Peptides against a protein of PDB entry 4CIC. Designs and how they scored, part 68

Target 1, 148 residues: chain A of PDB entry 4CIC
Amino acid sequence: KVSTKGHYGVQAMFDLAQHFGEGPVSLKSIAERQGLSEPYLEQLIAVLRKAGLVKSVRGAQGGYILAREPRDIKVGDIIRVLEGPIAPVESVSQDDPEHSLKFDFSVTKSVWEKVKKSIEEVLDSITLADMLKDAEEAQMAQGYMYYI
Target 2, 147 residues: chain B of PDB entry 4CIC
Amino acid sequence: KVSTKGHYGVQAMFDLAQHFGEGPVSLKSIAERQGLSEPYLEQLIAVLRKAGLVKSVRGAQGGYILAREPRDIKVGDIIRVLEGPIAPVESVSQDDPEHSLKFDFSVTKSVWEKVKKSIEEVLDSITLADMLKDAEEAQMAQGYMYY

## One batch from the design tools (peptide; aimed at target 1 E83)

Design b2_p27_4_s2 (made by RFdiffusion4, then SolubleMPNN; from b2_p27_4, 22 letters changed)
Fold by OpenDDE base, seed 1:
Formats: sequence, structure tokens, C-alpha cells
Structure b2_p27_4_s2 (fold): chain B 148 residues (1-148), chain C 147 residues (1-147), chain A 27 residues (1-27)
Amino acid sequence: as target 1 above (148 residues)
Amino acid sequence: as target 2 above (147 residues)
Amino acid sequence: DEEKLKEELEKLLEELKKLLEELLKLL
């Protein structure tokens, strides 16, 4: 599932990546920039923190930081934390020999497994560092359009 | 959405591919082999026929056939017919210039567009002929395990 | 329109989600 939760989780993690090395970011500031409700963001951050993708910093300048460098966080890592496994590995308990898996079901299953694998590969190929680079390139391209 | 409709649509089209060149197949026989209700299959076949993926044959030996060879039907073609576009091309009406697209939304959009494109590429890379080959290979492998 | 783009993205993601959910029910 790439739910609304997965989408906003990637946005919140990307916001933390944009501020990586600048110190802790408040939930309020992330919520304002990303157009999220603070209570909704708090729920996302709680999950991301429990998974070790985000750290909380205490004090007057407290808030949240990425727990790892942006290059060490894949979009797939964020999605798996928020949505669970992109597919549950149903442990095919090989145990029930009698249900003749109709041959046709095995072939159709393989199509969907190929689709699943492709999604996982794409999400695991994109880091928060790649997103930061794409962002910078888009901003530069916009800057050039204002001068022409 | 690859709905239950997309899944069963691929199964029904694969059943027709397995019988390609043997003549028309009855909805009843497809439903029995694929574990589908005949009324549900009739709805799927109606959509697939309207899209030109399936042909109806009339008469005592009437039924359905693939409208094209299995190699000329992609899984992506079946899914697009049954589910619609794998993602709606929302026609971005470019018309409203003033809203500063928050830069962050454009970058997050590009991630999901990459995922969409990857799904489309996979589904468009698999034909019913590829599925027939995979089926034959699996059947041969099972036959070798019994000896 | 930022709101329109957000709505478009939410629709795309919800569709991909439903696609994935349905694919996963088949697995």
C-alpha cells in the first residue's frame, strides 16, 4: 500500500533531509511547510522514530532529525515502515499438498510477483539524497526560466 | 487499480490463450477452469470484447476467442482495458499560473511517477505468449519431479 | 494550483495503493 500515510511520510522525511546538518526541526515547522496537520505528522513521526529513521532531540531547540544521512535512507525504507512490507511474504507453508494449485494460478501469480519486485526495486533505488538532488536541479531550472 | 477484475481478466485471457487456434471456448468452460462464476466472467468478457481483445463466435460451437495472437496481447493491454489507465493521466490543465507549486510536491510526485512508469513497463513487457511459455516450463519442471 | 496538484497526487497514490492492495490479495 502506498497510502496517504506513505505519501506524507516521504514528504516529512524529505523535509528533514532538506534540513539535515542544520539541527533539529520542530513538528510545527514541518507541518506548515508540507501542508500537514501537526497531529497527523506526530503519528507519522512516532512510527518513523520507532523504526529508527528519525531521532528526537530534547531541549529549547528540540525537534526531530534524520537518524541516518539522506543517502542511507531509501524511499522503500520509509514505505516499508509506514505501510508494512510492500507485499507480505505469505510464507507459503508448503504443508497443504492436496490443494492442486491450478497451474493457471501459479502463472498469474508470477506476473504479480514481477510487478511487486519492480516496485520494490524502484523504491529501493531512490534515496532521500537523490530526492535532494532532483530538487536542486528543478530549482536551478526554474531560476534559469526567470532569466530568459 | 489491479482489482480482482484485473486479476480474473488476466486469468480469463490466459485461458483463451491456452486454447488459441483450437476454436471458440464457452464461458462455462473458462469459468470452471479458472474458478470464476459465469456471471462475473460474462461481465469481464463483455469489457474485453468491447475493447477488441476478445471476439465472440456464434453457433452451436460458439464461444469466445482471442481477437489477436497471444504474442500481440500484453498484460498491460488487459489491465488498461479492465481497470482504466494504470494511473489516470490527470490532464493537468496548466491554466492556473499563480499557485507556487511547493517544490517538495514536485519532487514527491516524481517518485510516484517513477513507480507508475515501472509498473507500466513491467505489464507491457509480459505478453500472453510469455505466460504460455512460463506455463509450459513450469509443467515440464513438475513432470521431471515425478520421475 | 497547489491544492489541485495535491489532490492529483493523492488520487494517484490512492490508485497505486488500491492497485497494490488488490495485487497483494492475489498473492
Scores: peptide ipSAE 0.081, ipTM 0.729, DockQ to the pose 0.028
OpenDDE base, seeds 2, 3, 4, 5: peptide ipSAE 0.097, 0.093, 0.077, 0.106; ipTM 0.742, 0.739, 0.737, 0.721; seeds 2, 3, 4, 5 fail the geometry check

Design b2_p27_4_s3 (made by RFdiffusion4, then SolubleMPNN; from b2_p27_4, 24 letters changed)
Fold by OpenDDE base, seed 5:
Structure b2_p27_4_s3 (fold): chain B 148 residues (1-148), chain C 147 residues (1-147), chain A 27 residues (1-27)
Amino acid sequence: as target 1 above (148 residues)
Amino acid sequence: as target 2 above (147 residues)
Amino acid sequence: SKKELEELLKKLEELLKKILEELLKKL
């Protein structure tokens, strides 16, 4: 599920990745840069903090930092925390006896399971470090277009 | 979108693939086998027919057949017909000047574009013939478990 | 426009969400 929570959660984590090593970032500053409401961001950060992806720093310059390096946080990790398992645990409810209709359901189910697995693999292949690199490359490309 | 339409559309197309070469299948028989309402199936088949994935056969034994061989129909083709493009065509509207917020939007967009592309590639890699083969393999595996 | 891109992304997210929700309901 890429819900609005997943989308904005990835944006907030990416903002924290851009400031990684610069110290704690205020929720207000993240909200302003990412175009998010501060109360909504606070809810996202609370979940991400509980999952150990973000750390809270206390003090006058308090705020949030990534709990791990950007290379050690996958987009898939963020989505799993915010949306739950990308793959539902199959409750194999074995019980209902009508055999023939079950088979066609199994084949169509397999198509969707393949799609789901592919989504997981893609999201697990992208780190916050990869996103930072893609950002730098896009900024360089834009810089070259202004010098021509 | 795997909406209910996409899901049931793939089921209906798979039922037609299982009967490919046996002649036309009635909507009633597809609806009964797939656990679908006949009126809902009629709407799906109308769209699939208009897209040239299904043919209508007229007569006393009238019904529907696949318009192409099962190997020539991708799951992606069925989904595109029922749900529209899996990837929205980027209208590159270049105009709006607020630069800084655009960049973060571009990077997060690229993640979702990679996900979309992967979904398209998976759905385009699966044919109705592959689904038939998977069904046969599952039936054989169940047969071996009873012996 | 940025707004059209956001709406398109949101529609895609809603789409992927519906896909996953329907996949989740069938499991």
Scores: peptide ipSAE 0.083, ipTM 0.699, DockQ to the pose 0.027
OpenDDE base, seeds 1, 2, 3, 4: peptide ipSAE 0.088, 0.090, 0.088, 0.075; ipTM 0.704, 0.727, 0.711, 0.699; seeds 1, 2, 3, 4 fail the geometry check

Design b2_p27_5_s1 (made by RFdiffusion4, then SolubleMPNN; its pose is not in this set)
Fold by OpenDDE base, seed 4:
Structure b2_p27_5_s1 (fold): chain B 148 residues (1-148), chain C 147 residues (1-147), chain A 27 residues (1-27)
Amino acid sequence: as target 1 above (148 residues)
Amino acid sequence: as target 2 above (147 residues)
Amino acid sequence: SKIEEEGKKLKKKLEEEYLNSLAPYLE
């Protein structure tokens, strides 16, 4: 499962992709457009910046930009930065020793590894450029429905 | 993400598959072999039984059996019974209205739907019979390493 | 990957900072 953090991180990165080439975007503007709390977005952006996915621009027109082209950022890259390795099974907190998911059973483990691999393949197959293209296609389709 | 409930449910169902055709298995024996708490296993088995994946056998040699052949039970069936629909994004509990994941953005939603579909396809491609075969192959491979 | 390692290090730092910020309220 993708956490709220992963979801909002992808949303924020997509907003930055939509404005790629237009200059730096303020956190406030991203927060407003994406329906995110500004303090929460600050934390996300700090992580993404440190991972080299986002750059901070200083000055009166300061803000954030993508550090790479949208085609060079996979959704999987964003998720791995924000959530770490994709785990198909929720790690039960170590504090309940009785519920320690002993992945001791090799066959059961293999099932979850297949799920993990499948998730990774999907997320690594989608770039921010693909998301931009999908958004454009959706807008065109909606525009055609208003003219019919 | 698969919950602990889903994980242990698959493990318990696999144990029942390993004993399929041998008669009813006690919850105690499953719990011991799979490293599960017996009370927790009782809850899992109750859900699985109600969904028609497991049958209860009454009597002195009572216990549980698979309700269908291992080939007719997908891992996806077990997960759907225990966890409900496979959701790629954790539903933030409704109690934090500020963090309601408004899946309002169509493109972001499409990403998660692709992930969901991929998970479903994987889990629906694996039966308990496939798991049994994989276990046998693993045992054969280990047996050859000892000789 | 290098990106994953940097993400892990930062998560750990943020968790430590968050725990440190909560420490006065858990005493």
Scores: peptide ipSAE 0.016, ipTM 0.696, DockQ to the pose 0.030
OpenDDE base, seeds 1, 2, 3, 5: peptide ipSAE 0.147, 0.252, 0.099, 0.225; ipTM 0.716, 0.755, 0.717, 0.741; seeds 1, 2, 3, 5 fail the geometry check

Design b2_p27_5_s2 (made by RFdiffusion4, then SolubleMPNN; failed a check: too like the target's own chain; its pose is not in this set)
Amino acid sequence: SELEKEGEELKKKEEKEYLDSILPYLS

Design b2_p27_5_s3 (made by RFdiffusion4, then SolubleMPNN; its pose is not in this set)
Fold by OpenDDE base, seed 4:
Structure b2_p27_5_s3 (fold): chain B 148 residues (1-148), chain C 147 residues (1-147), chain A 27 residues (1-27)
Amino acid sequence: as target 1 above (148 residues)
Amino acid sequence: as target 2 above (147 residues)
Amino acid sequence: SEEEEKAKELRKEEEKKYLESLLPYLE
């Protein structure tokens, strides 16, 4: 399961991308559009802001904007910020001296590392701009179904 | 999360692959080598057996064997059996009827579907035979460091 | 022994943490 945090983080960032260039959006408006609790969104936005993916705008029309263009934000960037660095596999060299059941976890570990790499490659191949384009294409396809 | 079930299932299947052609192995021996509890392994093996990936052998040297050659078993096959169909992201259609927030979940869902597909492709590209080869190569590399 | 069980449990927790670190996206 994509962590709820990752899922909602991508949704929130996508909402900000949809409004990019329109000025700052309130957390309330994002929460309403994306079906997120405002308190939860506030926590996500705090992390994303600290990472420099989101910028807070102060004033009468205060809120949040993307700190970069949608094309310059990968889904992978969002996920890495929210989930933290995929902890380097600390080689727990459990040098347990006695029963060195050398569980050759090395091979099984290699399988999961390949999976991880593949996930990262996919997430790094998708930008918020790509997501915007996909949304537009989906809307166009739905619009054509109503006219037939 | 690769379920603990998927992880241990791959370990158990890999152990069976390492002993392929040597006859049936006991669950106890697999559990000992792979650091698994025997009761947990028994549950895993039951599922794998039902799926036709493992075969039970009866007799004095009773135990389990791979039902197919290591080259004919993908890691993806093991995972699909143990985890079930990668549950489509249950569209938690929280059909909260009132606020039909048409969450156009379509785009975000598409991202995760791409991730899923990528995972499946990787897991389907790795056989137990590939894992055996990797283990041999790793052992050879360790042996050369001591010289 | 109780110590062996604790060591097994600790290893399982470490393995779980490791898997969680490798596959944060597969929860």
Scores: peptide ipSAE 0.329, ipTM 0.805, DockQ to the pose 0.487; fails the geometry check
OpenDDE base, seeds 1, 2, 3, 5: peptide ipSAE 0.262, 0.262, 0.227, 0.248; ipTM 0.781, 0.792, 0.775, 0.781; seeds 1, 2, 3, 5 fail the geometry check

Design b2_p27_5_s4 (made by RFdiffusion4, then SolubleMPNN; its pose is not in this set)
Fold by OpenDDE base, seed 1:
Structure b2_p27_5_s4 (fold): chain B 148 residues (1-148), chain C 147 residues (1-147), chain A 27 residues (1-27)
Amino acid sequence: as target 1 above (148 residues)
Amino acid sequence: as target 2 above (147 residues)
Amino acid sequence: SELERLGKELAKKREEEYLNSLLPYLS
């Protein structure tokens, strides 16, 4: 599961990408458009800002902007910033017996490493610019469906 | 994180693959070799058996065997059986119960679908036979390092 | 720089943790 933080973080960054070049966007406006609580968005933006993906602009028309062009921000960059050290999934299964023997089964580990690598490659292959393009294409496709 | 179920399920299936063709293997022996509790392994095996990946053999020398050859069992098959369909990211975030607006943001959904597809492709590209081969190669490499 | 290396390691750990959190839901 993409963490809620990862999901909403990508949404917030995508919102900023849609408004890139138009000036600063308020947190309130992002929260409203993306269906996020403003306090939650503040936390996300704080992390993203600290990581240098977002910049704060001060003033009466202040707000937030992407720190880089959409083409220079990968989805993988956003996820890596938001998903701190994911605490090892504490085996929520109550019935997980004590023997959390991290049996470092080398072959099983290699399978999961391959999965991890594949996910990283996918996330690093998608930029905010790619997402913008996909959104435009989807909107055009919907527009064409209304004309039929 | 691979769920504990997925991780241990793959280990148990791999153990059965290592003994494929040698007859039934007891749950106790699998549990001992893989460092699993026997009760936990019983639960995993029950699910795997119901899904048709494992067969139970009755008798004094009874136990479990793979229902198919190692080459015919993908890691993806094991994971799908144990974890169910990779449910889209259920926002498990306990913290914001009310505004779980599943904003079906189409573009964000497409990103996660691509990730899901990639994971499935990787898991479906690896069979238990591939894992056996990798284990043999690793063991040979270690054996050569001791010489 | 050492900071860049630490940043990359942290990013890798976070990504691993994210992937690990996703895996149960993506499988």
Scores: peptide ipSAE 0.268, ipTM 0.750, DockQ to the pose 0.129; fails the geometry check
OpenDDE base, seeds 2, 3, 4, 5: peptide ipSAE 0.266, 0.226, 0.243, 0.244; ipTM 0.757, 0.745, 0.747, 0.746; seeds 2, 3, 4, 5 fail the geometry check

Design b2_p27_6 (made by RFdiffusion4)
Pose (drawn by RFdiffusion4):
Structure b2_p27_6 (pose): chain A 133 residues (1-84, 100-148), chain B 132 residues (1-84, 100-147), chain P 27 residues (1-27)
Amino acid sequence: KVSTKGHYGVQAMFDLAQHFGEGPVSLKSIAERQGLSEPYLEQLIAVLRKAGLVKSVRGAQGGYILAREPRDIKVGDIIRVLEGSLKFDFSVTKSVWEKVKKSIEEVLDSITLADMLKDAEEAQMAQGYMYYI
Amino acid sequence: KVSTKGHYGVQAMFDLAQHFGEGPVSLKSIAERQGLSEPYLEQLIAVLRKAGLVKSVRGAQGGYILAREPRDIKVGDIIRVLEGSLKFDFSVTKSVWEKVKKSIEEVLDSITLADMLKDAEEAQMAQGYMYY
Amino acid sequence: LDTGPALTIAGDADDEELFLERADEEL
């Protein structure tokens, strides 16, 4: 199960990545395109801003923009920002979960926002029918 | 975060794997060795039994034993047993999570209870210091 | 915001309730 925060955090950062070249966009516009609750987004952006992943701009087309290029933002970075008598007895079971954790970390560190932008272009495109192989 | 059911399901199955050659063990003994609540374990075992992963034995010193050899039980098998207008718009974000799901499935399908038994032996051993 | 992990492995709370229903049936 993916948490609301992970899903919305990545959605919002991806929306900003899709508008990076064009410039700042309002939070309202992000919420509208992504189907997110504005209050929740406001709180989410606040953390991402403190983390240096997004920045506010004061322009007419003020609003928010990525603070780092998409190629320099791993999905794992976003997730890491949002996340927060005695004896030793080794647990093999826990070691299995550590392996699960490591594999997740590997996948999320292997994908950047730029990679997601490239995938978005390829997957949602249109073309003449003869070119589908 | 790992659910209570995944953690306890795998713990209990691994305890049974550690006692597979010796024979049946009571649920109380599993709960004691693994630090589990007996009521929760009993509910857990009932599902595992229905799925053919464990079997009850009448015996006298009877109890429960794995229904398949450890080498034929993937950790992923255990997890799968315990788990249960319109338009199209592709979500690249969801595709990321699908990749995460795939990698987890791959890790859990690559480990059997036999692998865990081998790891348990290697990690919790003792030996002359010169062999480290 | 929640400070927990982004992922829940091996079922969430709702899936736990479905599991307990199946366990009660089998018992």

Design b2_p27_6_s1 (made by RFdiffusion4, then SolubleMPNN; from b2_p27_6, 13 letters changed)
Fold by OpenDDE base, seed 5:
Structure b2_p27_6_s1 (fold): chain B 148 residues (1-148), chain C 147 residues (1-147), chain A 27 residues (1-27)
Amino acid sequence: as target 1 above (148 residues)
Amino acid sequence: as target 2 above (147 residues)
Amino acid sequence: LSKDDILTLAGDEEDEKKFEERARKEL
């Protein structure tokens, strides 16, 4: 499962992409549009800002903007920043040295590495620009269904 | 992450695949070879048996066998039995109606559906027979490095 | 910030913890 953190992080970054070029967006406005708690969003944005995906704009009309164009931000970049490296298997904690029989069952490990690679390829193939395009296409399709 | 349950379930099923056609294998023997606790393995095998992936053989030489040939068991089948449907996003529990603002952000949902589909395709493309073949190829490659 | 890791296949983390806790109690 993508964590709640990854899910909401992608939602917040997508909201910033929809407003890209319009100037800084307040956290309150993002929280209201995305159905997120403002305190939770503050924590997400702090991490994304530290990673250089988001910029803070100061002043009376201050807020946040994307640090890069939507085409230059992959979903994989957002997930890696929020959750770290994509790990398909939980590392059985090193803490039980007796069960640390590294039965390096190389074959079972290779299955999970294939899963990891597949996920990385999918998430690195989707940009915020692709998501914007998909949203526009969905809105147009709904508009046409109301006019027919 | 694949859960510890999914990981060990695939290991146990692979051990049974390596012994397919040799007769029933004891849980103790699987546990020893795979570095698993026998009680944990008993719980995994009970679930796998109930799903019809494993058969129990009764008697003095009793144990477990695969219920199907290794080629007819996908890794995806094992994972679905142990963990349920592959879900890419944690369902934010229905229990908080205030945060259940289904901002059905159809676009963000579609990203996770693409991830889900990709995982399903990978896990459904790998059989226990493919894993057996990969193990044989790895053993041969090690044998050639010693010559 | 929940340590809730990427890509737990649909075992509810609670069901996994309950499974692990049961397995640990049988040890």
Scores: peptide ipSAE 0.026, ipTM 0.779, DockQ to the pose 0.332
OpenDDE base, seeds 1, 2, 3, 4: peptide ipSAE 0.025, 0.024, 0.025, 0.026; ipTM 0.773, 0.779, 0.773, 0.776; seeds 1, 2, 3, 4 fail the geometry check

Design b2_p27_6_s2 (made by RFdiffusion4, then SolubleMPNN; from b2_p27_6, 12 letters changed)
Fold by OpenDDE base, seed 5:
Structure b2_p27_6_s2 (fold): chain B 148 residues (1-148), chain C 147 residues (1-147), chain A 27 residues (1-27)
Amino acid sequence: as target 1 above (148 residues)
Amino acid sequence: as target 2 above (147 residues)
Amino acid sequence: LSKDDILTLAGDEEDEKRFEERAREEL
């Protein structure tokens, strides 16, 4: 499962993408629109800012903006920043030396590496711009259903 | 991540695949070869047996066998039995009605559905027979590096 | 920083913990 952190991180970044070019967005407004707690969002934004995906704007109308265009931010970039490297399997704690029969089951490891690669390929194929386009298409489709 | 349960479940099923056609394998022998605790393996095997992926053989030389040929068992089948349906996102508990601003961000949900589909396709493309073949190829390659 | 793992296949972490706890109690 994508962690709650990854899920909400993508939601917050998508909200910033929807407002890209409109100026800085307050954390409060993002939290309200995305159904997130403001304290939780502050933690996410701090990590995203440190990674250079988000910029803070100072002043009375201050807030946050995307540091790059939506097309230049992959979902995979957001997830890697928030969660670190995509790991398909929990590292069985190296700390039990007696169970250190490292049966390097290279074969079972290779299965999980294939899963990892597949996930990385999907997440790296989706940009915030692709998500914006999908949202616009969905809104247009909904608009057409009300007129029919 | 694949859970410890999913990981060890695939290891145990792969051990049974390596011994397919040789007769029943004891849980103790699987546990020793795979570096698993016997009690943990008993729980895994009980689930796998109930799902019809494994059969128990009774008697002094009793144990477990695959219920199907290795080619007829996908890694995805093992994972679905042990973990249930592959879910890309934790269900944010539906139970908090106040956080039930279900901004059904259909778009964000669609991202995770694409991830889910990709995982399912990979896991459903790999059989225990494919894993056996990969193991044989790896052993042959290691044999050639010693020459 | 809890390495809260991105892609747990559908085992509830709680169900996995309960499964691991039961497996440890049987040892």
Scores: peptide ipSAE 0.026, ipTM 0.781, DockQ to the pose 0.333; fails the geometry check
OpenDDE base, seeds 1, 2, 3, 4: peptide ipSAE 0.025, 0.025, 0.025, 0.025; ipTM 0.777, 0.783, 0.776, 0.779; seeds 1, 2, 3, 4 fail the geometry check

Design b2_p27_6_s3 (made by RFdiffusion4, then SolubleMPNN; from b2_p27_6, 10 letters changed)
Fold by OpenDDE base, seed 3:
Structure b2_p27_6_s3 (fold): chain B 148 residues (1-148), chain C 147 residues (1-147), chain A 27 residues (1-27)
Amino acid sequence: as target 1 above (148 residues)
Amino acid sequence: as target 2 above (147 residues)
Amino acid sequence: LSTGDSLTLAGDEEDEEIFEKRALEEL
């Protein structure tokens, strides 16, 4: 599972992408639109800001903006910032150095590495711009279903 | 993350695959080879048995065997049995039925569905027979590095 | 009984801890 942190982080970043170019968005407005608690969103935004994905804008119309264009932010970038490296299995820290000599070609490890790679490839193939496009296409498709 | 349950379940099933055709394997022997606690393995095997991936053999040489050939067991089958459906994100049960009318085309949901599909495709592409082959190839490669 | 949401990237530590605890308690 992507952590709730990763999930909500992507959701918050997507909200900021939808408002990209409109100026700074308040955390309150993001929280309201995305169904997130404002305190939780503050924590997410703090991490995303520290990673340089989001910028804080000060002033009367203060808030947050994407630090880069939506096309220049991958979902994988957001997940790596919030969750760290995608690890499909907890590395059982076989920190026991004595068993270290067995070429721990865990065929099982290779399975999880394939899963990891697959997840990374998917998440790195999706930008916030792709998500915006998908949202627009979905809205258009809904509009057409109401006119039939 | 695949749960430790899924991880160790695949490991235990792989051990049974390595011994496929040799007769029943004791849980103790699997636990010893795979570095698992015997009680934990008993729980895993109980689930896997109930799902029909493993069979219990009774007798003096009693133990467990794969219920099917290694080629007929996907890693995805093991994971689905132990963990259930692959879900990349906890579905925030927005069980609040009142918000149900928004076409919850969560573009975010579509991202997670793509991740899910990709994981399923990978796990369903790998059989225990593929894992056996990979292990043999790795052993052969090690043998060649020592010569 | 929340069975369905299973490829846990992060959330498996709790389910694992529960599963391991149960496995240890059945000893």
Scores: peptide ipSAE 0.024, ipTM 0.777, DockQ to the pose 0.172; fails the geometry check
OpenDDE base, seeds 1, 2, 4, 5: peptide ipSAE 0.023, 0.024, 0.024, 0.022; ipTM 0.772, 0.780, 0.777, 0.779; seeds 1, 2, 4, 5 fail the geometry check

Design b2_p27_6_s4 (made by RFdiffusion4, then SolubleMPNN; from b2_p27_6, 12 letters changed)
Fold by OpenDDE base, seed 4:
Structure b2_p27_6_s4 (fold): chain B 148 residues (1-148), chain C 147 residues (1-147), chain A 27 residues (1-27)
Amino acid sequence: as target 1 above (148 residues)
Amino acid sequence: as target 2 above (147 residues)
Amino acid sequence: LSKGDILTLAGDEEDEKIFEKRAREEL
């Protein structure tokens, strides 16, 4: 599972992508549109800002903007910032001696490495610009269904 | 993350694949070889048996065997049995009204569906027979480094 | 046995603790 952090982080970043070029967006406005709690969004945005994916704008019309163009932000970049490296298996910390997975079976590890690589390839193939395009295409398709 | 259940379930099934055709293997022997607790392995094997991936053999030399040949068991089959459907995002149960993700944003959902499909394709492309072959190749490669 | 969630990054520790606790209670 993508954690709730990863899921909502992608959702918040996508909201900022939809408003890219329109100026700074308030956390309140993002929270309202995306169905997120404002306190939770504050924590997510703090992490994303520290990683340089989001910028804070000060002033009366202050808020947040994407730090880069939507085409220059991969979904994989967002997930790595919020959750760290994509690990398909929890590295059982070597420190629990009873659960010393002594046999780091190279073969079972290779299965999970293949899964990891596949997830990374998918998430690195999708940009916020691709998501914007998919949203526009979906909106056009819905618009055609209302005119029929 | 693959849960500890999924991870150890694949490991236990792989141990049974290594002994396929040699007769029933005791849970104790699997636990010792795979570094698993016997009680934990009992629970995993109970689920795998109920799903028809493992058979119990009764008698003095009783234990467990694979219910099918290693080539007929995908890693994806093991994972689906132990963990259920591969879901990359927790479906926030509709029942928490405060976290009513009202906007099932079709676009964000499509990202996670692509991830799901990719994981399923990988796990369904790997059989226990493929894992056996990879183990033999790795053992041969290590044997060549000692000479 | 919580059905479903193969990729749980966060839920694994709790499900693991529940599973281990049940394994210990059956001894």
Scores: peptide ipSAE 0.029, ipTM 0.789, DockQ to the pose 0.178; fails the geometry check
OpenDDE base, seeds 1, 2, 3, 5: peptide ipSAE 0.029, 0.029, 0.029, 0.028; ipTM 0.786, 0.789, 0.785, 0.789; seeds 1, 2, 3, 5 fail the geometry check

